# Ledger of designs, part 125: peptides against a protein of PDB entry 6GMG

Target 1, 331 residues: chain A of PDB entry 6GMG
Amino acid sequence: DSDDRVTPPAEPLDRMPDPYRPSYGRAETVVNNYIRKWQQVYSHRDGRKQQMTEEQREWLSYGCVGVTWVNSGQYPTNRLAFASFDEDRFKNELKNGRPRSGETRAEFEGRVAKESFDEEKGFQRAREVASVMNRALENAHDESAYLDNLKKELANGNDALRNEDARSPFYSALRNTPSFKERNGGNHDPSRMKAVIYSKHFWSGQDRSSSADKRKYGDPDAFRPAPGTGLVDMSRDRNIPRSPTSPGEGFVNFDYGWFGAQTEADADKTVWTHGNHYHAPNGSLGAMHVYESKFRNWSEGYSDFDRGAYVITFIPKSWNTAPDKVKQGWP

## One batch from the design tools (peptide; made by RFdiffusion4, then SolubleMPNN)

Design b2_p9_3_s2 (from b2_p9_3, 4 letters changed)
Fold by OpenDDE base, seed 2:
Structure b2_p9_3_s2 (fold): chain B 331 residues (1-331), chain A 9 residues (1-9)
Amino acid sequence: as target 1 above (331 residues)
Amino acid sequence: AVLNANPAR
């Protein structure tokens, strides 16, 4: 499958992107042109433009995950994930709702569960937590200071995250970030780091020991956020796609969208950067395309997925891969 | 192993 993947060639640092514009909330360009844009806009290290390295181009070539990979500096681990689930809605719809014509009970339950997730609230929760983390990072010059600040912030807000274990993904996320330890990154100084957000869409019915119906139509109980914290246990996410419901049907394993650290308060105006597939210019899939989507376009997702999570990670403040404002298209 | 996405779209 990945045998046709090709690493995009290097683009000259001074090469400007070909123009492209958003249509219906989404801008689209070929990966090579995105590299040009990335070098002009996002490549800065300590205020200096950088050519996208061969390694970064290779990461990017993996498709949607590649966009998050190149901008976050690491392959997504998805350990610190948030979502919002309306349990009352779920229960009420199960009780009072009816399967549609031709819809099985399992299909009905899977659909109701999917519809009970609120992508906007999930995103807002992640942004809230990222803001708390950023405040904790701001004046912390070692991990201990960061953790102390974080605990204080959580206590002040009476946030349920204060009860998380010290080894939880929430508290361990910074120390487990490679760029935090890098000399040219955080250099073990939390104040040099900032929290960033990306999103993952995936399938709930990944348990191979579960019923075929759950694998086909979703597992209504899987990947729900914990009450109070909004944390999603992602340990069971193994990038297993939805099972086919008909012969010849196939689903993809995941989708990733990069948000970074945009300051736009209106969720609907935020921009999410993602890719369609791995780069295969000489293969059946063709060249990779990069999308810059408004939140509505991103959060709509695809039938391949019934879960969305909003994940927090960290990057050095010296990187410009997560600017305050992201623009669609070029110029 | 690093997995790549392969959506048909």
Scores: peptide ipSAE 0.052, ipTM 0.804, DockQ to the pose 0.203; fails the geometry check
Fold by OpenDDE base, seed 4:
Parts: structure tokens; sequence; C-alpha cells
Structure b2_p9_3_s2 (fold): chain B 331 residues (1-331), chain A 9 residues (1-9)
């Protein structure tokens, strides 16, 4: 119950985290200790450490989404989302494959659709686009210059995104970023901003007017990326969890993972920061834990979800919430 | 409305 959510207390700015180490690709710590790490590593504004504010601590307390929220500076809107879907694989498997023993047709189709998404390629697409955007942001001192640069970059790469409508999330994302407009943020100067990436896992079968089978086993046609661009229409994502397939079964509404702007070329070596649930130290759920997972650990997801999207947003370059290198744990 | 993450595991 969300009523049990508690805002973590302030941590002294000079307090070092308790040590923790990765195990099998994932490091884990309690939210209070993550705040300590965050203040030491990620809190910097214009090169100066900052104590995590009460507002930021409150954002963080919301769980996995809170990690993305505090680091991106805004609640995720998920409008500029990318994925990769192998349509040929999907069609071929539906045609030539068969349900497993005890698997319904709907379950089979849902599973095949899920397996036809490629998390690594989706991530790579987002990184590619983020790189293009970052080049377009560079030396652009107004939005018009940014958009012109972006169009040029897309044209040079023959990228299908060049054909997107001017009102699309792709072109409007920067202007719709609150930190872009802030005096101490972008101050309406694109060159002060950088593109960052986070990921969302969610359930495809969210249409309440659809069949129960789709709600239980997934909607094979939902939340597919557009060919060429890789853009996913997220407008129908209402944070509705998977429907139970058996009595007593329950599923989580979403998972968020923060990547930021790491420069590690090997996707498998990138670190994703996420949380387990909202902070409820006095409730049944307990304290919030923060995970720092390798891409392998993140991309595995859970049975709760059959979709993954990689979302681009923007933060001021003066923020250190998206450094070039992210390390797991604390020495 | 801001949504809390549900219990994970």
Amino acid sequence: as target 1 above (331 residues)
Amino acid sequence: AVLNANPAR
C-alpha cells in the first residue's frame, strides 16, 4: 500500500556509504546508503557536491521510478521511447512454431512476441539516437539551431527519424524538458543539455477492452516499434500490471532502470540503477533497496513484463547524475 | 498522478 511510503531522512553530505560489492552482476544496497553514494558521486552541480534535497529524497522513495526520477530531474513521461522487434522472427515462429505442452495459443503468441523483442538492439538504437542528439546539441544556442542540426545529422545518416512530424516526441522532447528552461539548468541553451537514457519494463496487455487472454498472456501487437525509426507509441501505457493467470498471483506495474550517459562501448559492461519498491521501512514491504545491475541483469527483466523500452530525455551538462563511467558498489 | 512502484518480489 502506497500509504506506507516514507521519505528517507537526510544524510550528511560528507557521510561515506557503507561498502557493498556486486554479486553475479548486481550490487545491492539500502536506499539510505544509496543516498550517501549519490551525494558523493552523482550530486554535483557545476562540480560541487550537493546534499540530496527533501524533494529529491521524496522522489527517490517511489522505488524504481524514483531512481530515474531523482537522476533525470523529472517524473518519467516515456514519450521518446525506442525498442527493437524482429518481425520476421515473430512471423516465422508463429507459423512454424507450436505451443509448448500445456501452453494455450494466446500464451504461445504472447511469449513469441516477447521473445521477438531484442533488448540489446533496442538499447543500441537509443544510444545511436542519443549520440545524434548530443551532436545536434553541441554549439546550438537556441532550439532552432538544435533542430536544424538534428535534421542535418539525420539526413547524413539517412535515418528514418528525419521524416517524423515536427510535433513528434522526437523533436519536441527538448522543449518539453523542464530543466532545459531552468535558469540554473539549460537556460534555454541546447548546448548546456545532454541526452540521457533510461529503460522501462511494462506489460503489453493493458487494454481493458481486449480479451482476458491478452491481459494474462500479453498482446502480441501492442507497443511495437515503428519500422525504421524504432519509436514506440507509449500513449497506451497506463501502468496497468499483468492480469493474474492463477489464483493469488500478482504482478508489478513497471520497472525503471537508469543508464544516463555512460560511454562504455560494450553494452554488457554498462550499469543500470534501479529500485525494488517504494520505501516503506515501517511497512510490510520494508526499506527500499537500490540495485546497480549489469545490462545482462537488467535486460532479463521479470515475468511481470513483456515489453522493454529505452527512453531518451535530457539533463543539464552541469549535473553529474549521468557520468561517463558508473561503478557498481562502494569500496 | 504519480504512481508508486508496487512490491517487487
Scores: peptide ipSAE 0.052, ipTM 0.803, DockQ to the pose 0.204
Fold by OpenDDE base, seed 3:
Order: structure tokens, then sequence, then C-alpha cells
Structure b2_p9_3_s2 (fold): chain B 331 residues (1-331), chain A 9 residues (1-9)
């Protein structure tokens, strides 16, 4: 399927975008037009507008993951992921609820588990942690200072993350960020970096050793956040799609949405940027489209997925791929 | 790199 992928051509630096198409609370455009917008709005390095490079255009061409890739500067590793799960709701619904007509027990349990995740609370947790990290970064000029600041912030907030191992993705995320080490990036100075957020939707039933029912209807026990921290162990996410429940049915492996570092306090007003599929203008899938969705539209997800995670990574403050405010569409 | 390929989106 990936054989039809094409890298979008370069767009002139001064070319203005065409208007986006509004659709069901989203703003939509073709990938080439998104590149134009990106160059006008998000491309700035040290305050200077940049043309999207061939490498960046190639990254973008991979679809939804490409949007996150080009804006974060690296392929998503998903190591520092957060979610919120209502254990009491889950237990109560399993105990007191009943399968719908025609719903199997496995389907019922999978649905109940999916519905027990709170996307808004998961997002808020990630924002909270990102805020703590940003405070820790602010005056830290080496990694040791950053880590010390982070521990102090967590202690002051009585946050369970203070108990994480030093090798945890939580503490190692900055040092493992390529742009942190780059001369034109962080240059090993934490104060030159900021925390950013993206989201991943994926399927819980990825364990090949599990029952077919879990692969079809979800694994109720998989990818739950740890109590207190909200951390999700993403190590078992292998980008395996949901198994078909009927002949001819097929599901995609994941979806990615880019949030960045928006300061809008109302989650419902935040904008999430994502792509539909890899760019195949001459193939059956067609050209890649980019969507700018409100949180409600993003968090709704698709039947392909029963898990959502909110992931923290870092970018240089000199990049404008994560501005304080994101506007939908154009103009 | 892994791709998404949802034509319905």
Amino acid sequence: as target 1 above (331 residues)
Amino acid sequence: AVLNANPAR
C-alpha cells in the first residue's frame, strides 16, 4: 500500500494558502495547501520563515503521523504517554451492565473498557505534566539542573511522578530528543526547549497470543494508565490494527493528532492537526488531506481504535511549529 | 516508517 506514496512538491515560500473547506467542525485542505499554510505560520526558525524542506515534505507525506513528524521534528516514539481511565466506572458497568442485543460478552467488555477512558482528563493530565516540565526547563542550563527542578516541582505538587525511576521515559525524554542535542536546536540547554503534546489513537487488542475476541473487540486490560501518574506503557503498541469482525472489513493501524503547545484553557476550543492517509495523488487513496479539528472532533476517534494516548515530547523554542494559538483553516 | 491509510477520512 505504501508503494504509491509520493512526496509533495515544494511550494514557493511566499505562496499564500487557498481557503480551507469547513466540514462538520473541521477545516480541511489538501496537503499541498497545508504546506503553504505551514510555511506562512509554522515554519519559522528563530523568527525567520522557512520553506518546507524536501525531507520535511517526505515526512509529511506519511499521513497523520507525518503531520506530527514534521512539527515535532522526529518520528513519534510514544514513550511518554498519558491517559485517564475510570476504574470504578469500568467495574460497575461490568457488574451491573448487560450486553446489548446481539453483542457478545467480549464485545461488551471491550466497549465498556473503551468508554471508561476519559479523553479530556487524559489530555488535561498531559497538559499538567507539560506545564511542570516547562517550569523545570525555564532556568535549567544543563540536564542535571532540569532534573533537579523537575523533582522539586513534582514534590511541591505531591505528584506521583516523583517516584518514577531515573531511567523512566518521564525523566529520560529530554535527553533522548534529537533536537535537544542539535547545535541549532537545544544545544544541550534545557532552557532552549519546550514541552509539546500530540495524541495517538490505536487498537488495544494487539497481543497475538490473546484470544481472537480480544483482537476483534478490544483487550479491556491493555494500555491502561498507571494510577496516580497517568502513564501508559506503550511498549506493546506495535501498530497492529483491529482484526476484522466481518468479511471484507479492514481497519487502519493508528491516527495521530498534533496539538503542540496551545495555551487555550478550554479543551473544546483547542485545535488538533491530523492527516487522513499517506499522499498518493496518482493512487487509489488519492491526495493526502490535512484536517484541523476541534478537540471534540479529534477525541471522538474512529471505530478502528479503542485507545487514546496523549504524548509529551520536546521541541526547540526557536521553532514555531507549536505556537500558543492555532487558528483553524485559512484565512 | 508506518503509515495510516484510511480512505474514509
Scores: peptide ipSAE 0.050, ipTM 0.798, DockQ to the pose 0.174
Fold by OpenDDE base, seed 5:
Structure b2_p9_3_s2 (fold): chain B 331 residues (1-331), chain A 9 residues (1-9)
Amino acid sequence: as target 1 above (331 residues)
Amino acid sequence: AVLNANPAR
């Protein structure tokens, strides 16, 4: 329910952000101040600063998804998603582990499944794939050339993704990107595009036909990556939140974090940009805040979610929404 | 339909 959602006002292009600094790995500011930073740092098209448009401000106002939306140029479709799951750890813990005091069997299984995902390895897989895609894009002037390059790269690395169907999200992702087809974007030239990454946190127990326990404590079998590829089938993600376990308890539907195309090799030093909720300055929720978190802060997530995915999409190289270096706070 | 993020975590 976003009845109180308000689009943030325009900020002058030359207005500098108010200073803010990271604390315990996270920098925080109000959405209006983030718009100021965005205009100074991320707004560039073909090297020129741009004022955030009304449409972009409206997208941003939707909260965490809004941050990814404004920077990627489209609402997240989440089709090309990666994760890492330790099946051996999962099986071993289920077999040899014990529920905590007061923990139900379903709660135990859900927790063990959650803990069997490796966020760092999932992120690394996405970065690996994005790197392969970027190499395939670099000298490709049509989609056919891109696909040929991609297949060659995957074959050289003996990557299981080489066996994906031509219609799979993996191979179709570029052609399905609106900015790829735009005249001022890719203009159907793959070499004008680059792969970028964002992350989504969500709940596994979304199947309404399943047991109440799965909806409350998670579905241990849901949203696991395919062996070899690391691809997650996101088709069953309908943005349904965790079911309450007690009266009055409520959970958030999702969280999104924007990484872009940072080149920092150490995952722990990467910066993730995300929002708390939709902008409601006159409502009970208050103004939207934007966070710039280190990977540890982002990947920790919340009890609202038991799954994380790292998603690849594409933006034009002429955009500066995904620079190689991201700095927390201002200046 | 475009969905907004729910209240504070």
Scores: peptide ipSAE 0.051, ipTM 0.799, DockQ to the pose 0.165

Design b2_p9_3_s3 (from b2_p9_3, 6 letters changed)
Fold by OpenDDE base, seed 2:
Structure b2_p9_3_s3 (fold): chain B 331 residues (1-331), chain A 9 residues (1-9)
Amino acid sequence: as target 1 above (331 residues)
Amino acid sequence: AVLNLQPPR
């Protein structure tokens, strides 16, 4: 029960993490040790290490979403989300493919839809857009200048995002970022901000008015990216987990992975930071663990989820929660 | 309300 959640205690600023190493593409450590690492590596504001505050520790204690929360500075809103869907593959497989033995039609369609998403292309699209945004931010000292730069960049690249409404999450994302408005953050200066990326895994079959089959096996038509832009309408994502297919079966509501602003060109070498569950050291779940996973490990996801989105948000450049290079483990 | 991650299977 969520009532077992505990906020991890403060760690001394100078306490070094206990060593841990990646195994099969994933490094794992307990949340307390991650806090130690975070303070040494990611806590820097204006070049100075900071102790993780009680508020930040509380955010972190919520599990995978907590990792993204503490590093992005806000609870994920997921408004600016990207994915890639192969429509031709989907149509072809539906037409020419066959359900597996014992697989229902709904299960087949859900599976085919899931398999038609390309996580790597979705991630690359988000990186592309983040790069465009960062160029637009670089010399902009007010929001108007940022928006003008952004429109120019999009026009130069003939990007379909140029046709988005001014009120769309794409154009409004910066102004809706709390840290942009903070005096010690962006201070309303776009050039003090940078685009960062996180990912969310979730279930497509969340519509309670839909068929039970869609809730159990996925909604093939839900949360597809718009052609050209790659934008995913996340408005219908209400953190509803997959419905059980058998008695006693339960699924997790979501998973979040933090990428930040790594510059590694090879997607397979990028590191994603996420958590297993909320921190319950005295409960049945036990202490929260933090994972640092390679892209392959992250993008594989779980059977709990049939959608992945790559989301762009912003943090102050003065924060070191999104460094150019992320290393797994310690040291 | 902030939702916490449920335990994995």
Scores: peptide ipSAE 0.062, ipTM 0.814, DockQ to the pose 0.189
Fold by OpenDDE base, seed 1:
Structure b2_p9_3_s3 (fold): chain B 331 residues (1-331), chain A 9 residues (1-9)
Amino acid sequence: as target 1 above (331 residues)
Amino acid sequence: AVLNLQPPR
């Protein structure tokens, strides 16, 4: 019951975090302690530490999406999303493979589709695009200059994104970022902004007009990246969870992981920050916990989800919510 | 509407 959600209390700006706990290769802590870490490490604006505001604490209290929300400065819109799908693997497995014992045809096809996504390549594509965008932002003092730079960069790299429509989320993402327009943010100056990345896990079988099998076992054709660009059409993602396959079974609607703008070249060494559920210290769910996971831990996901996307958005360079280096836990 | 995450089952 979302009614049990509570906004975590304010933490003194000078309060140091308690040590995190190891949990299955992750660093784990309660949300209040994450706020302490956030204030020490990520809160800086224009080089000055700040106490997490009540509004930010409220955003954070929503769970995994709250972590991305507080660090990106806006609720995720998921418009500029990337993934990688191995179509040849998918076709070959469908042709030459067979259902496991007790596995239905629909379950088999759904599983094969899920396994045909490459999370590492999807992440790499998003990083590549973010790098191109950052180069385009660097010396651009208005949106027109940014777009011109972006087109030039894409042309130089022979990137298929150069063929996207001007109305595409790819070209409109910056102008649609609230912090870009804020006086203390970008102030309409692209050179004051940087590209950042987060990830979303979700269910493919969300179409109510489709078969029950697709809702239970996945839609093999849904949320595939476009060839060449890697763009995923997220317009049909309505945060609908997987349908139960047995009585009493239930699934979660989504998961979000924050990456930001880490410069670590090895994907396996990158850190992803996410929450388990909304903060309900007096409810059945209990207090919210925050996890700092390595890429392998994050990308593994849960059986609740059969799709992953890597999303690009923008934050002001003056924010320290997306530093080049992120460490797990405390100290 | 802003949705809350529930723990994975």
Scores: peptide ipSAE 0.052, ipTM 0.803, DockQ to the pose 0.175
Fold by OpenDDE base, seed 4:
Structure b2_p9_3_s3 (fold): chain B 331 residues (1-331), chain A 9 residues (1-9)
Amino acid sequence: as target 1 above (331 residues)
Amino acid sequence: AVLNLQPPR
């Protein structure tokens, strides 16, 4: 119940986090301690450490989405999303595979579809596109210059994104970013912005007009990336959780993981920051915890979800919420 | 751990 959500209190700017260490690829701490870390490491604006504001603490209190929210500066819109889906694998497995013992046809198809997505390739696609965007941003001092640079970069790489409509999320994402328009942000100067990445896990079977089987076991045809571009139409994602398959079973609506702009070339060494649930220290859920997970830990996901998307947005270069290197824990 | 994530909307 949303009624139990509490905004974490302010932490003194100079308060150091309590130590915590990664275990099996994941580090965990309580939200209050993450705020302390955030203030020490990620809070910097124009090189100056900042206390997390009440507004930012409120955003953070919403759980995993809150982690992405405070670091990106806006609630995730998920409009510029990428994934990788192996259609040949999907078709082949449907044709030549068989349901497991006790598995329904719908369950089998949903599972096969889920397994046909490649989280690593989806992530790599997003990184590739973000890199192209960053090159286009680097010397562009107005949106027109940025778009021209972007088109040139895409043409040079023979990227299918060059064929996207001018009004597509791909080309409109920068102008639709609030921090781009802010005087202390981008100030309408693309060269002051950089592309960043976060990920969303969610359920495919969200159409209430579809069969109960699709809601329970997934919709094999939903939220597939477009061939060539890797773009996923996220317009039908309404944060509807998986339907229960047994009495008493319940599923979560989504999971968000923040990557930012890490430069680590090895995907397996990248760190993803996310939360378990909204902060309810006096409620049944308890205090919010923040996780710093290696890619393997993040990409594994949960049975609650059968889709993963990697989303590009933008932040000012003056923000330190997306550093080149992210470290797990605190010494 | 029960993962219950609440969107603001």
Scores: peptide ipSAE 0.047, ipTM 0.793, DockQ to the pose 0.422; fails the geometry check
Fold by OpenDDE base, seed 5:
Structure b2_p9_3_s3 (fold): chain B 331 residues (1-331), chain A 9 residues (1-9)
Amino acid sequence: as target 1 above (331 residues)
Amino acid sequence: AVLNLQPPR
């Protein structure tokens, strides 16, 4: 319910952002100023700056998901998602660990499960897969060639993804990307596309038929990656927030962070762009703010969420929404 | 319906 949501006004193409700088790994600015930065840095199509369209501004106004939406060109479907889960750590902690003082068994199990996910390894897996996909795209001029290249790359690396069904999200992701089919996008030419990454934070305890404890403290068995591939089945993610544990408590439904296609090898130095909430300058929430966070800041997440996934999608190479280097703030 | 980052209802 974003009844008080407002679409930010257009910004002149030549308007420079007001300066802002990172503090403790995070830079912050108001959405209007981010639009100015976006037009200067990320708006380029075929090397030409573009004013953010009304449609794009409307997408952006939806908050964190809006940042990913405007940069990826489509609303996130989250179908090709990766994570890393340490099963041995989970089992060991459940066996040998003890609930904290005042912590229920369900709360303990939920916490242990959350802590058994490795955000860095999940991100690394997504980057690895994106790299394989990019190699497969590079010289492929039709989808058949892309798929053949992809299978070959996976076979060479002995990657378990080679065993996925042809109709899986992994193999169908490119053909299901609207910008791939667009004349001014990929024009059905895989070599014009590149893989990009975003992340979603969400709650595991979304099953309404499950116990109240799972809805409050998490479902330890939900949204685990498949062994070998790292693929997460996101079909049960319905954007349901964590249930309150006390009267008056409430949680947010999700968070999205945009990474794109940065080439920085050190995960800790990568920059993630996300928003705080939908734009409501005249409402109680106020204006939307955009954050540019280092990986540490992003991966820490919030108590609202106990799962993180790293998702691969595609954009045209002609877009500059996923540059090799991303800088925080503006001088 | 497009969902957004919303504080608790």
Scores: peptide ipSAE 0.056, ipTM 0.797, DockQ to the pose 0.194

